# Peptides against a protein of PDB entry 5T59, part 210

Target 1, 112 residues: chain A of PDB entry 5T59
Amino acid sequence: TTPTMQSTSLLTEHLGYPPISLVDDIINAVNEIMYKCTNAMEKYLMQRNIIGKKDFSDEIKIGTAKLESLLENSVDKNFDKLELYVLRNILSIPSDLLEENRFRLLHHEKLV
Target 2, 90 residues: chain B of PDB entry 5T59
Amino acid sequence: EHIRFQRLVQVCNKALEESIRKLQSWEKIHECFPNYGQTREGIENLTVCQQQVIKLWSNLSRVEFDAIFHERSIEEKLNQLDDLINKARS

## One batch from the design tools (peptide; made by RFdiffusion4, then SolubleMPNN)

Design b2_p30_7_s1 (from b2_p30_7, 18 letters changed)
Fold by OpenDDE base, seed 2:
Structure b2_p30_7_s1 (fold): chain B 112 residues (1-112), chain C 90 residues (1-90), chain A 30 residues (1-30)
Amino acid sequence: as target 1 above (112 residues)
Amino acid sequence: as target 2 above (90 residues)
Amino acid sequence: SSIEEKRKERLKKRREEIEKELKKLLEEEE
């Protein structure tokens, strides 16, 4: 089930922020981490780019770029699934509560 | 009774684990460095590099996600949401 | 780096798409 405007509004009131904001934070974090990891890999290997008389700098740059792309694709796929799951199943309000009479409970708890 | 935060942690861990899966494959790593990986020293460097990256991935994700969860007070909010739902159904 | 900039651009586009979808949902429900 796709989140509705009502559910989003209620959750935003409850959380103090829109549900999508949490997911955005998570995705931003993992993307930053991804870049840090690939950068660390490149730097580590570039410090060890010469073996014998051969310079592998170009291969290292290309290889790390390939790994970054691979990781990026995997991150995008898995965290898209995460986003969908979180918004539909975690940060969600059951249909039985999506009635005017049931919304009173959320407001009542806030006022108490 | 409180299940939503647990599920959040679970799906985050799963997403992180599945995302790093290909980097855990030595074959995939070696394929990216075909000539470098044909040298003894290159293999050693790639092995250490792979291990370090995986550790870095795990450590950074743990720290950053925990920080996000704390800043957003998500455990408390999700527990409260569970309570509200349970109360409404009773 | 060029790669980093490209990544930032992709993330920006993603956020814009999400915002557009949310806006559409609001308009459709009104």
Scores: peptide ipSAE 0.199, ipTM 0.876, DockQ to the pose 0.238; fails the geometry check
Fold by OpenDDE base, seed 3:
Structure b2_p30_7_s1 (fold): chain B 112 residues (1-112), chain C 90 residues (1-90), chain A 30 residues (1-30)
Amino acid sequence: as target 1 above (112 residues)
Amino acid sequence: as target 2 above (90 residues)
Amino acid sequence: SSIEEKRKERLKKRREEIEKELKKLLEEEE
C-alpha cells in the first residue's frame, strides 16, 4: 500500500528524519559509486590505450560511455523498485497502529 | 520478530546485484570494445578492468551503505518498529 | 567533467520527480 501522511509523520518522529531521506541517501550513494566505477574503468583503460602502434582512445571513450549508460539504466530501474519497496513495506506502519488507541501506545513508548 | 532491517539489507543487496549484472557479462564488455578486444593485450586489460570494477562496486557499496545505515541508526529504529508492532498485536 | 555534470543533472531530476510524487500523494489524501 502507498504510505499515508499519518504514517510518514509518525515514522519521521520515530526515525528522527523522513523515511524518504534514507532512500535518498541510498540512491545518492549508489549513483556516486556508479560514477566512480565508470570513471575508474575509463582511466584504467586509457592508461592502456595504445596496443602495438594503434591508439584505441576513441574506442575506449565510446565503449566506457556505453557501459555507463547500461549501468545507469540498470541502477535507475532497480533502485526505483527498491525505493518503492522500502517505503511501502519496510518503512511502513500497519493500519492497526494508526488507530487512536495504538497511536497513544506509540507515544507512550516514546516517552518511557 | 525483527524482520524489517533484514528485508532492507536483502533488497539493497538485490538491487546492487541486479544493477551490476550486465557488467558481469563478458559479452557485453567485449561488445563495447570490439577492436580493442580483438587484441590479446586488450582482452587481458578488459578482463582485469571488469574484475576490478565489479570489486570496486561491491566494496564501495558495502562501505557506503553500512555507513548510511549507521548514521541513520536504521537497524535500531526498524527493530524498535517491529517491537512496537508486535506489542500492539499482542 | 561533462560526465559528472550529467550525473548531477540526473540526480537533480530524480529528486524533483520524487518531490512531485510526494506532493501528489499528499494532495490525494487531503
Scores: peptide ipSAE 0.209, ipTM 0.877, DockQ to the pose 0.315
Fold by OpenDDE base, seed 1:
Structure b2_p30_7_s1 (fold): chain B 112 residues (1-112), chain C 90 residues (1-90), chain A 30 residues (1-30)
Amino acid sequence: as target 1 above (112 residues)
Amino acid sequence: as target 2 above (90 residues)
Amino acid sequence: SSIEEKRKERLKKRREEIEKELKKLLEEEE
């Protein structure tokens, strides 16, 4: 089930931040890590770019860029799925608790 | 009783593992460096590079995700959410 | 670097998409 504004509000109150903020942190982190990994790879290989009097600098740059693209596509795919799953199944409130009587219960429990 | 945080960790790990799968393929690595990988020294360099990148990916993701989970107090919050739901259904 | 700039741009676009989605959710429930 797709999250509702009501569930988002309740979860925001419970968490102290909107549910999407957690996902945003995760996505930002993995993208940063991705860049650091590809950059490290390029740097390592560029320090070893000459073999047998041949300069492979151009091939290394192109190859690293290709790997980055592959990794980016995979990250996007898998973490889009993660986002959907987290928001629908983890950071979610069952429909029965969204009723008026259950809503009051959640507020009461928070204050205790 | 408490299931949400466990699921969060599981899906995060799964996403990380699936994302790095292409870099774990020697064939994919070699395809990106066709001429460089035809040399003995090039193969050695690519092998070491591949291993280092995978380790870096694993280490950085562990540190950063743990930091996020701590900063957001997500384990505690998800456990509380589980408790609320369980009480409501009792 | 050029790669870093591209990354920043992707992240910016993602944030914008998220904001749009949240706004649509609000409008659909009104």
Scores: peptide ipSAE 0.210, ipTM 0.877, DockQ to the pose 0.273
Fold by OpenDDE base, seed 5:
Structure b2_p30_7_s1 (fold): chain B 112 residues (1-112), chain C 90 residues (1-90), chain A 30 residues (1-30)
Amino acid sequence: as target 1 above (112 residues)
Amino acid sequence: as target 2 above (90 residues)
Amino acid sequence: SSIEEKRKERLKKRREEIEKELKKLLEEEE
């Protein structure tokens, strides 16, 4: 189920930041890493672009771009799943804690 | 007792592993460089490149994710959340 | 990098769409 307003508020208070912020950090990080990896590949191969008397620069550029796209699609798919899982199953409040008496417990624990 | 942080680590690792899987395929790599990969030197270069990228992916992700977890104090916060839930159920 | 900038833009748009949808869902719950 989708997180409720109440759960989001409670978690934000508990964490000190909205739950989605954690996911954003993770996704931003992996995308940066992805770019670094593909850039490293291109640079490495471009330094080795000539074999014999043939220049493979164009093929290397096209090939690395294809790999980047492939990796991008995979990252997007898997980390979208991650986002959903984290928000729904890890950073989640059970229904019994969303009741009024349990809500008080969370606030009480913060004050103690 | 404390399970949420463990789950977070697990799901992160899974996402990372699944994301890099296609780059672990030699066939996929070779398909991107059909003529380059027909040369001996090309094959050698692609092999080394593939290994280095996978290693870079693993190392960078570990460092960056650990930094995020630390900055967000997520282990502590998730443990506290587990404790609150357990207390409420008792 | 041009590629990096394009990626950032895609991510920004994605996040904006998700946030808008979430906000709507939360408002409808009220």
Scores: peptide ipSAE 0.196, ipTM 0.876, DockQ to the pose 0.321

Design b2_p30_7_s2 (from b2_p30_7, 18 letters changed)
Fold by OpenDDE base, seed 5:
Structure b2_p30_7_s2 (fold): chain B 112 residues (1-112), chain C 90 residues (1-90), chain A 30 residues (1-30)
Amino acid sequence: as target 1 above (112 residues)
Amino acid sequence: as target 2 above (90 residues)
Amino acid sequence: SSKKEKFEKRKEERRKKIEEELEKEREKEK
């Protein structure tokens, strides 16, 4: 189900934070990891940039940048799907629970 | 009974696995370093680098995602959500 | 950092697209 203001509010109350905050944490984390990986790769190769008296520093920098871009695109694609899935199917409230008669359940459980 | 957290873990793992797939391709890596990869030492360095990056990706993602899930108490919250939904439908 | 700035830019653009998609879906469901 598509998130609504109502569902977001209820989930925020339940979670103690907006649903999007969880996704945001995940997205931030994976991107941080991504850049750590590419940085590590560049550093590793730059420490080994001279082979047979030939300096490959420029190629290493360009190549690492290309891989970073490739990874960025892949991360964006896959985690955009993840975000939509999470918001629609995991951090979601079925319509029957959003009805007035069932709406009290979530509130009641917290108040008692 | 409790399905939401399991699904969350599954989709996270899938996204991580699919994201790193490009780096698992030796061909793609080699293409980024065409001249460097034509040397013996270059190939060796790229091979080690590829393996290390993949391991780093896997290890960091596991640690960081677990930390997020813990800090957000998401397993408990999702289990509770499942329970509420099941109760409402009973 | 340059990478951080790049990430923030991508994130903003992505967020906009996702919100637009969700909004479209909500409109269809109404």
Scores: peptide ipSAE 0.627, ipTM 0.949, DockQ to the pose 0.799
Fold by OpenDDE base, seed 2:
Structure b2_p30_7_s2 (fold): chain B 112 residues (1-112), chain C 90 residues (1-90), chain A 30 residues (1-30)
Amino acid sequence: as target 1 above (112 residues)
Amino acid sequence: as target 2 above (90 residues)
Amino acid sequence: SSKKEKFEKRKEERRKKIEEELEKEREKEK
C-alpha cells in the first residue's frame, strides 16, 4: 500500500514520529558507516603505501575512491529499495483500516 | 501474529548484505589496485583490508541499527500495529 | 565534511526520486 497523507498522519500519531524519520535514520546510519569503512580502508593502505622502492599512494587514493563510488551506488540502490518496501509494506496501514469506523478503533486503542 | 518487525529486520539485513557484496569480491578489489595488487605485500595488505572493512561494516551496522530500533521503539510500535490490524480484521 | 556534503547531495536527489515514484503510484491507485 502506497503511503498517503492520511496513513502518514495516522502512523505518525502511532509512532510518535513520521514513518520517513525511521528510514531517514537508517539511511543516515548506513552512509555514515559506509564512509567510515572507506576512510578506514584508505588509511590502512596509505600506511602501507610503499612496497619496495615504489610509492603506491596515488593508486591507493584512486582505488579507494573507486570502491567508495561502487559502494555508494550499491547502498543507494539497495536502501532505496528498502525505503520503498518499508513505507509500502511495513510502516503502512492497509486499506481496510483507512475507513472512518476503523479510524475510531485506532484512536480508541490509543486512548485505552 | 507479529510480522512487521521481523520483516524490517530482514530487509535491513538484506540491504546491508547486498550493499557490501561488491567489496566481498576479491576480483573487484584487485581491479581497483592493479599494480599494488601485483606485489606480494600488496595482495596481503588488500586481503587484510578487505576482511577488516567487511567486519567493520557488519559490526557498525549491527550496533547502529539496533540503536535506531531502540530509540524509535520500533519493535513495540510495529507489534502494536500488527495487533491493531488483526483486531480490525476480526 | 566533504563526505557529509556528498552524502547530503545524494540523499536529496534520491529523496526526490522516491517521492516522485510514490506520487506516481498514488495517482495510479486513484
Scores: peptide ipSAE 0.620, ipTM 0.949, DockQ to the pose 0.781
Fold by OpenDDE base, seed 1:
Structure b2_p30_7_s2 (fold): chain B 112 residues (1-112), chain C 90 residues (1-90), chain A 30 residues (1-30)
Amino acid sequence: as target 1 above (112 residues)
Amino acid sequence: as target 2 above (90 residues)
Amino acid sequence: SSKKEKFEKRKEERRKKIEEELEKEREKEK
């Protein structure tokens, strides 16, 4: 089910925060992790940039940047799908509960 | 029956797994370091680096996502949502 | 950082697209 203003409001009341906030936390976290990973990779290789008489620093920097871009694209693709799925199927309220009398039930249950 | 939180965990794991899949390819890694990977030491370094990055990705993701879920009390909230829905339908 | 800035930019663009998609779906369901 597609989120609506009504469902968002109800879920916000239930959760104590908007549904999108959870997804935002997840996306922020994975991107932070992503950059930590790529930075770690670059640092590891840069500590091993000289092999024999050759300095591979430039190649390492370029290569790591390429991998970072690849990872960024993959993260964006997969977590966009995740966001849509979560908002549609997990953090969602069935239509039958969006009726006025059912809204009261949700409110009542919260207060009891 | 509680199903929403389980689904959340599942889709998170799937997204994480799919996101790191490209880095699991040795060929893809090697392509980014064509000359470096022509040396014995370079291959060794890339191999270790690849493994370490994947482990770091997995470990950090687990820790951070669990922290988010805890801070947002999402398991409890989703279970409550399931209960409310089930109750309404009974 | 430059990376942080790039991330924020990407996120904003994606957020806009996702919202637009959801809005389109809502309109179709009406």
Scores: peptide ipSAE 0.623, ipTM 0.949, DockQ to the pose 0.807; fails the geometry check
Fold by OpenDDE base, seed 3:
Structure b2_p30_7_s2 (fold): chain B 112 residues (1-112), chain C 90 residues (1-90), chain A 30 residues (1-30)
Amino acid sequence: as target 1 above (112 residues)
Amino acid sequence: as target 2 above (90 residues)
Amino acid sequence: SSKKEKFEKRKEERRKKIEEELEKEREKEK
């Protein structure tokens, strides 16, 4: 079920926050983790940038950037799917509950 | 009975797993460091780096996502939502 | 932070796409 203004409002009342806020937290968190990982990788390798007499600093920087981009694309793809799934199937109200009587029930239950 | 929170956890885990899949590929890692990875020391460093990053990813995601779920009280709220839906359909 | 800026940019672009997709679905369901 696709989220609507009505469902969003009801869920916001139920959750105490908009459904998208949860997803936003998740998205923010995974991206923070992602950059921590790539940063750690770069730092680790840059501490080991010289092998023999050859300096691989440039290759390390470029390579890490490539991996970061790869990870960014993967994160975006998978967590976009996650966001849609969550909003459609988890943080959603079935259409039958959006009927007037059931709508009132949800609202009433929240107030009681 | 209660299914939504379980599904949330499942899809989060799946997204995390699929996201890190590329870094789990040694071939992908090596391709990014073609010359560095031609050295013995380079291979060793990349191997350790790969393992550490994957562990870091797993550990941080667990901690952070659990924190989010707790702060948002999402298990309770989703259980309540399940209950409300079931009640309305009864 | 450069990384933060990069993230925000990606996030904005993705948000637009997601909203567009949801809107399309809503239109189809009506």
Scores: peptide ipSAE 0.620, ipTM 0.949, DockQ to the pose 0.815

Design b2_p30_7_s3 (from b2_p30_7, 18 letters changed)
Fold by OpenDDE base, seed 5:
Structure b2_p30_7_s3 (fold): chain B 112 residues (1-112), chain C 90 residues (1-90), chain A 30 residues (1-30)
Amino acid sequence: as target 1 above (112 residues)
Amino acid sequence: as target 2 above (90 residues)
Amino acid sequence: EEKKKEFEKRKEERKKKIKEELEELLKKEE
């Protein structure tokens, strides 16, 4: 199930930020790391592009691009799953707490 | 009692591990550099490169994710959420 | 499915932004 507006509001109040913001931070971070890694690979190999008087620069560029794509696809897949899991199972409020009689709980605790 | 933060850490680690799995395959790496990898020196370079990238991935992810969790106070917030839920069900 | 489309759109926008920012950062470091 997808989070309701009510749960999102309550969680936002509790967290001090929207739940999706945490996920965004995580995904942004991993993407940054991903490209740093691939860039590092390319630079490392490009510094070693000549072997036996043969220039492998073109092959290195193509190869690293392929690896980047491979990693990118994997990151996208796994962190899409992560997003769904986090929002549904971790940053979630059970239905019993969303009832009117229990709705006050989060608000009350903050006010006291 | 407190389970949500543990789950968050677990799923993050799992996602990171699964994401880097392809780069842990020497065969896949070698396939991207078919001619370069046919040279002794090329193989050596690719081997070192693979190892360094995996380490870089692990180290950066650990540092950055920990920073995020701290900045978002997520452990505390999730523990509080667990407590609230448990209290409501008691 | 509408939510899925929105989700994918958000993902692509985020991805694009990150990549562009990183590329610009790398250029500045050169």
Scores: peptide ipSAE 0.384, ipTM 0.921, DockQ to the pose 0.029
Fold by OpenDDE base, seed 3:
Structure b2_p30_7_s3 (fold): chain B 112 residues (1-112), chain C 90 residues (1-90), chain A 30 residues (1-30)
Amino acid sequence: as target 1 above (112 residues)
Amino acid sequence: as target 2 above (90 residues)
Amino acid sequence: EEKKKEFEKRKEERKKKIKEELEELLKKEE
């Protein structure tokens, strides 16, 4: 279930940033890494594109693109799951802490 | 006691491992380069390339994720959250 | 978000180039 506005506010106060910001950082990082990996792969193979007097440049470009798509789909799937899990189970506040008494405790602990 | 940060690390690692799994398949790699992979030299190049990509993936992810966790102070914040929850339930 | 857009743009450009190359190869084989 989607986190409540109250929990988001409390977590934002505690973290110093919205919970989604952490997830965004993670997803952006992995996407960047993905691109770097596929680019490195293409460059490596393109430097070795001629074998036995045959030029495999076109095949390398197509093949690398296929692998990139494969990796992209996998990244999207797995990190969508990660986002959901993190926001629901890790960056979450139990209902008992959402009560008035527990809310005061959270603020008290922060100020002390 | 402190469980949230551990879980964060675990799910991040799992997502990374599952994401790269298909590239760890030699069959999948070879299928993308059917003619290139029919040559001895091509096979050698693809083998090295595959290994390098996997290593690059692992190294970059470790460095970048650690940097994110540090910049966001997430271990400390999650530990504090665990402590608050535990205190509230005691 | 900005980073995502940049990454997507680069990916699309690469795909476009590959597609064009494929089309050219197909024409040569005719």
Scores: peptide ipSAE 0.284, ipTM 0.896, DockQ to the pose 0.022
Fold by OpenDDE base, seed 2:
Structure b2_p30_7_s3 (fold): chain B 112 residues (1-112), chain C 90 residues (1-90), chain A 30 residues (1-30)
Amino acid sequence: as target 1 above (112 residues)
Amino acid sequence: as target 2 above (90 residues)
Amino acid sequence: EEKKKEFEKRKEERKKKIKEELEELLKKEE
């Protein structure tokens, strides 16, 4: 099930930031890494684009673009799953702690 | 007792591993460079490129994710969350 | 359905931002 507003509020108070912010950091990081990797790959191969007096620049550009797309699709798929898992199973409050008495406990611990 | 941070690390590692899986396939790499990969030198270049990209992926992800976890104090916060839950259930 | 749309929108915004920042960085390094 999707996290409730109550869970989000409690976790935000506990973490000092909204739970989604952590996920955003992770996803932003991996996407940045992804593009750095593909860029490095293209540059590496483009520096080696001529073999036997043949210029493979066009093939390299197309090929690296294909690999980028492949990686991008994989990243999207796996980190979408990650986001759901983290928000539902890791950054989550059990239902019993969402009760009024348990809610008070969380606030009490924060104040102490 | 403390399980959430461990799970976070595990799911992150799994996502990273699964994301790079297809680039670990030589067949997939070669398919993208059909003529270039028919040359000896091309094969050598692609091999080195593949290895370097995978290493770069691994190294950068380790550094960046550790930095995020530290900046967000997530291990401490998740451990505290586990403790709160355990205390409430005791 | 609405939640899904919001999710996709957020994802697209992140990608766009990252790509633009990377392009700017690469231009500065030239």
Scores: peptide ipSAE 0.390, ipTM 0.922, DockQ to the pose 0.028
Fold by OpenDDE base, seed 4:
Structure b2_p30_7_s3 (fold): chain B 112 residues (1-112), chain C 90 residues (1-90), chain A 30 residues (1-30)
Amino acid sequence: as target 1 above (112 residues)
Amino acid sequence: as target 2 above (90 residues)
Amino acid sequence: EEKKKEFEKRKEERKKKIKEELEELLKKEE
């Protein structure tokens, strides 16, 4: 919508970057963390893959993969919600500031 | 008066907490390693692993998100936005 | 190292997917 476009432009000017860039950073970070965690888990267990006379390497790989998938799904779900909330409620311009007489408010304040 | 940044932090924490919740379940962990978890050593290893992963998740998220917020100057920017909005409404 | 590459690959794929979804969402919201 036009209001969203206006908001994006104003916020981009105010922030110095598009609002979505912040969300991108957050999402990228959590995904990086996610895979670091799963990788660490697999490595830790693979270093302890032999118990007694049995090698559990295959089970560890499968199990870690399952946990990774579980975490991925959860991350996707929760951070999709985060994305929506941030863009709609946090990085948003109220309608009263989008009125024609106040459309340049953020720009004006930045220049002053 | 300044609420947007607080909300940002809150929703980030909520998303992080909800995301890791299933890994906090011992049952879920054990289900992924049914035979390994039937051994004493396996249980011990899984327990430590679970704890370490959760800690790693928490620590990394704190560090990385704080870095993002700093690099993007988001607290300042959101506070300014709040001020602008409040001023416009007054 | 091989596992690391695999994780990085998945990471990139996930990032790409999420980025596309974000862009689409933004467009729809406008």
Scores: peptide ipSAE 0.363, ipTM 0.904, DockQ to the pose 0.203; fails the geometry check

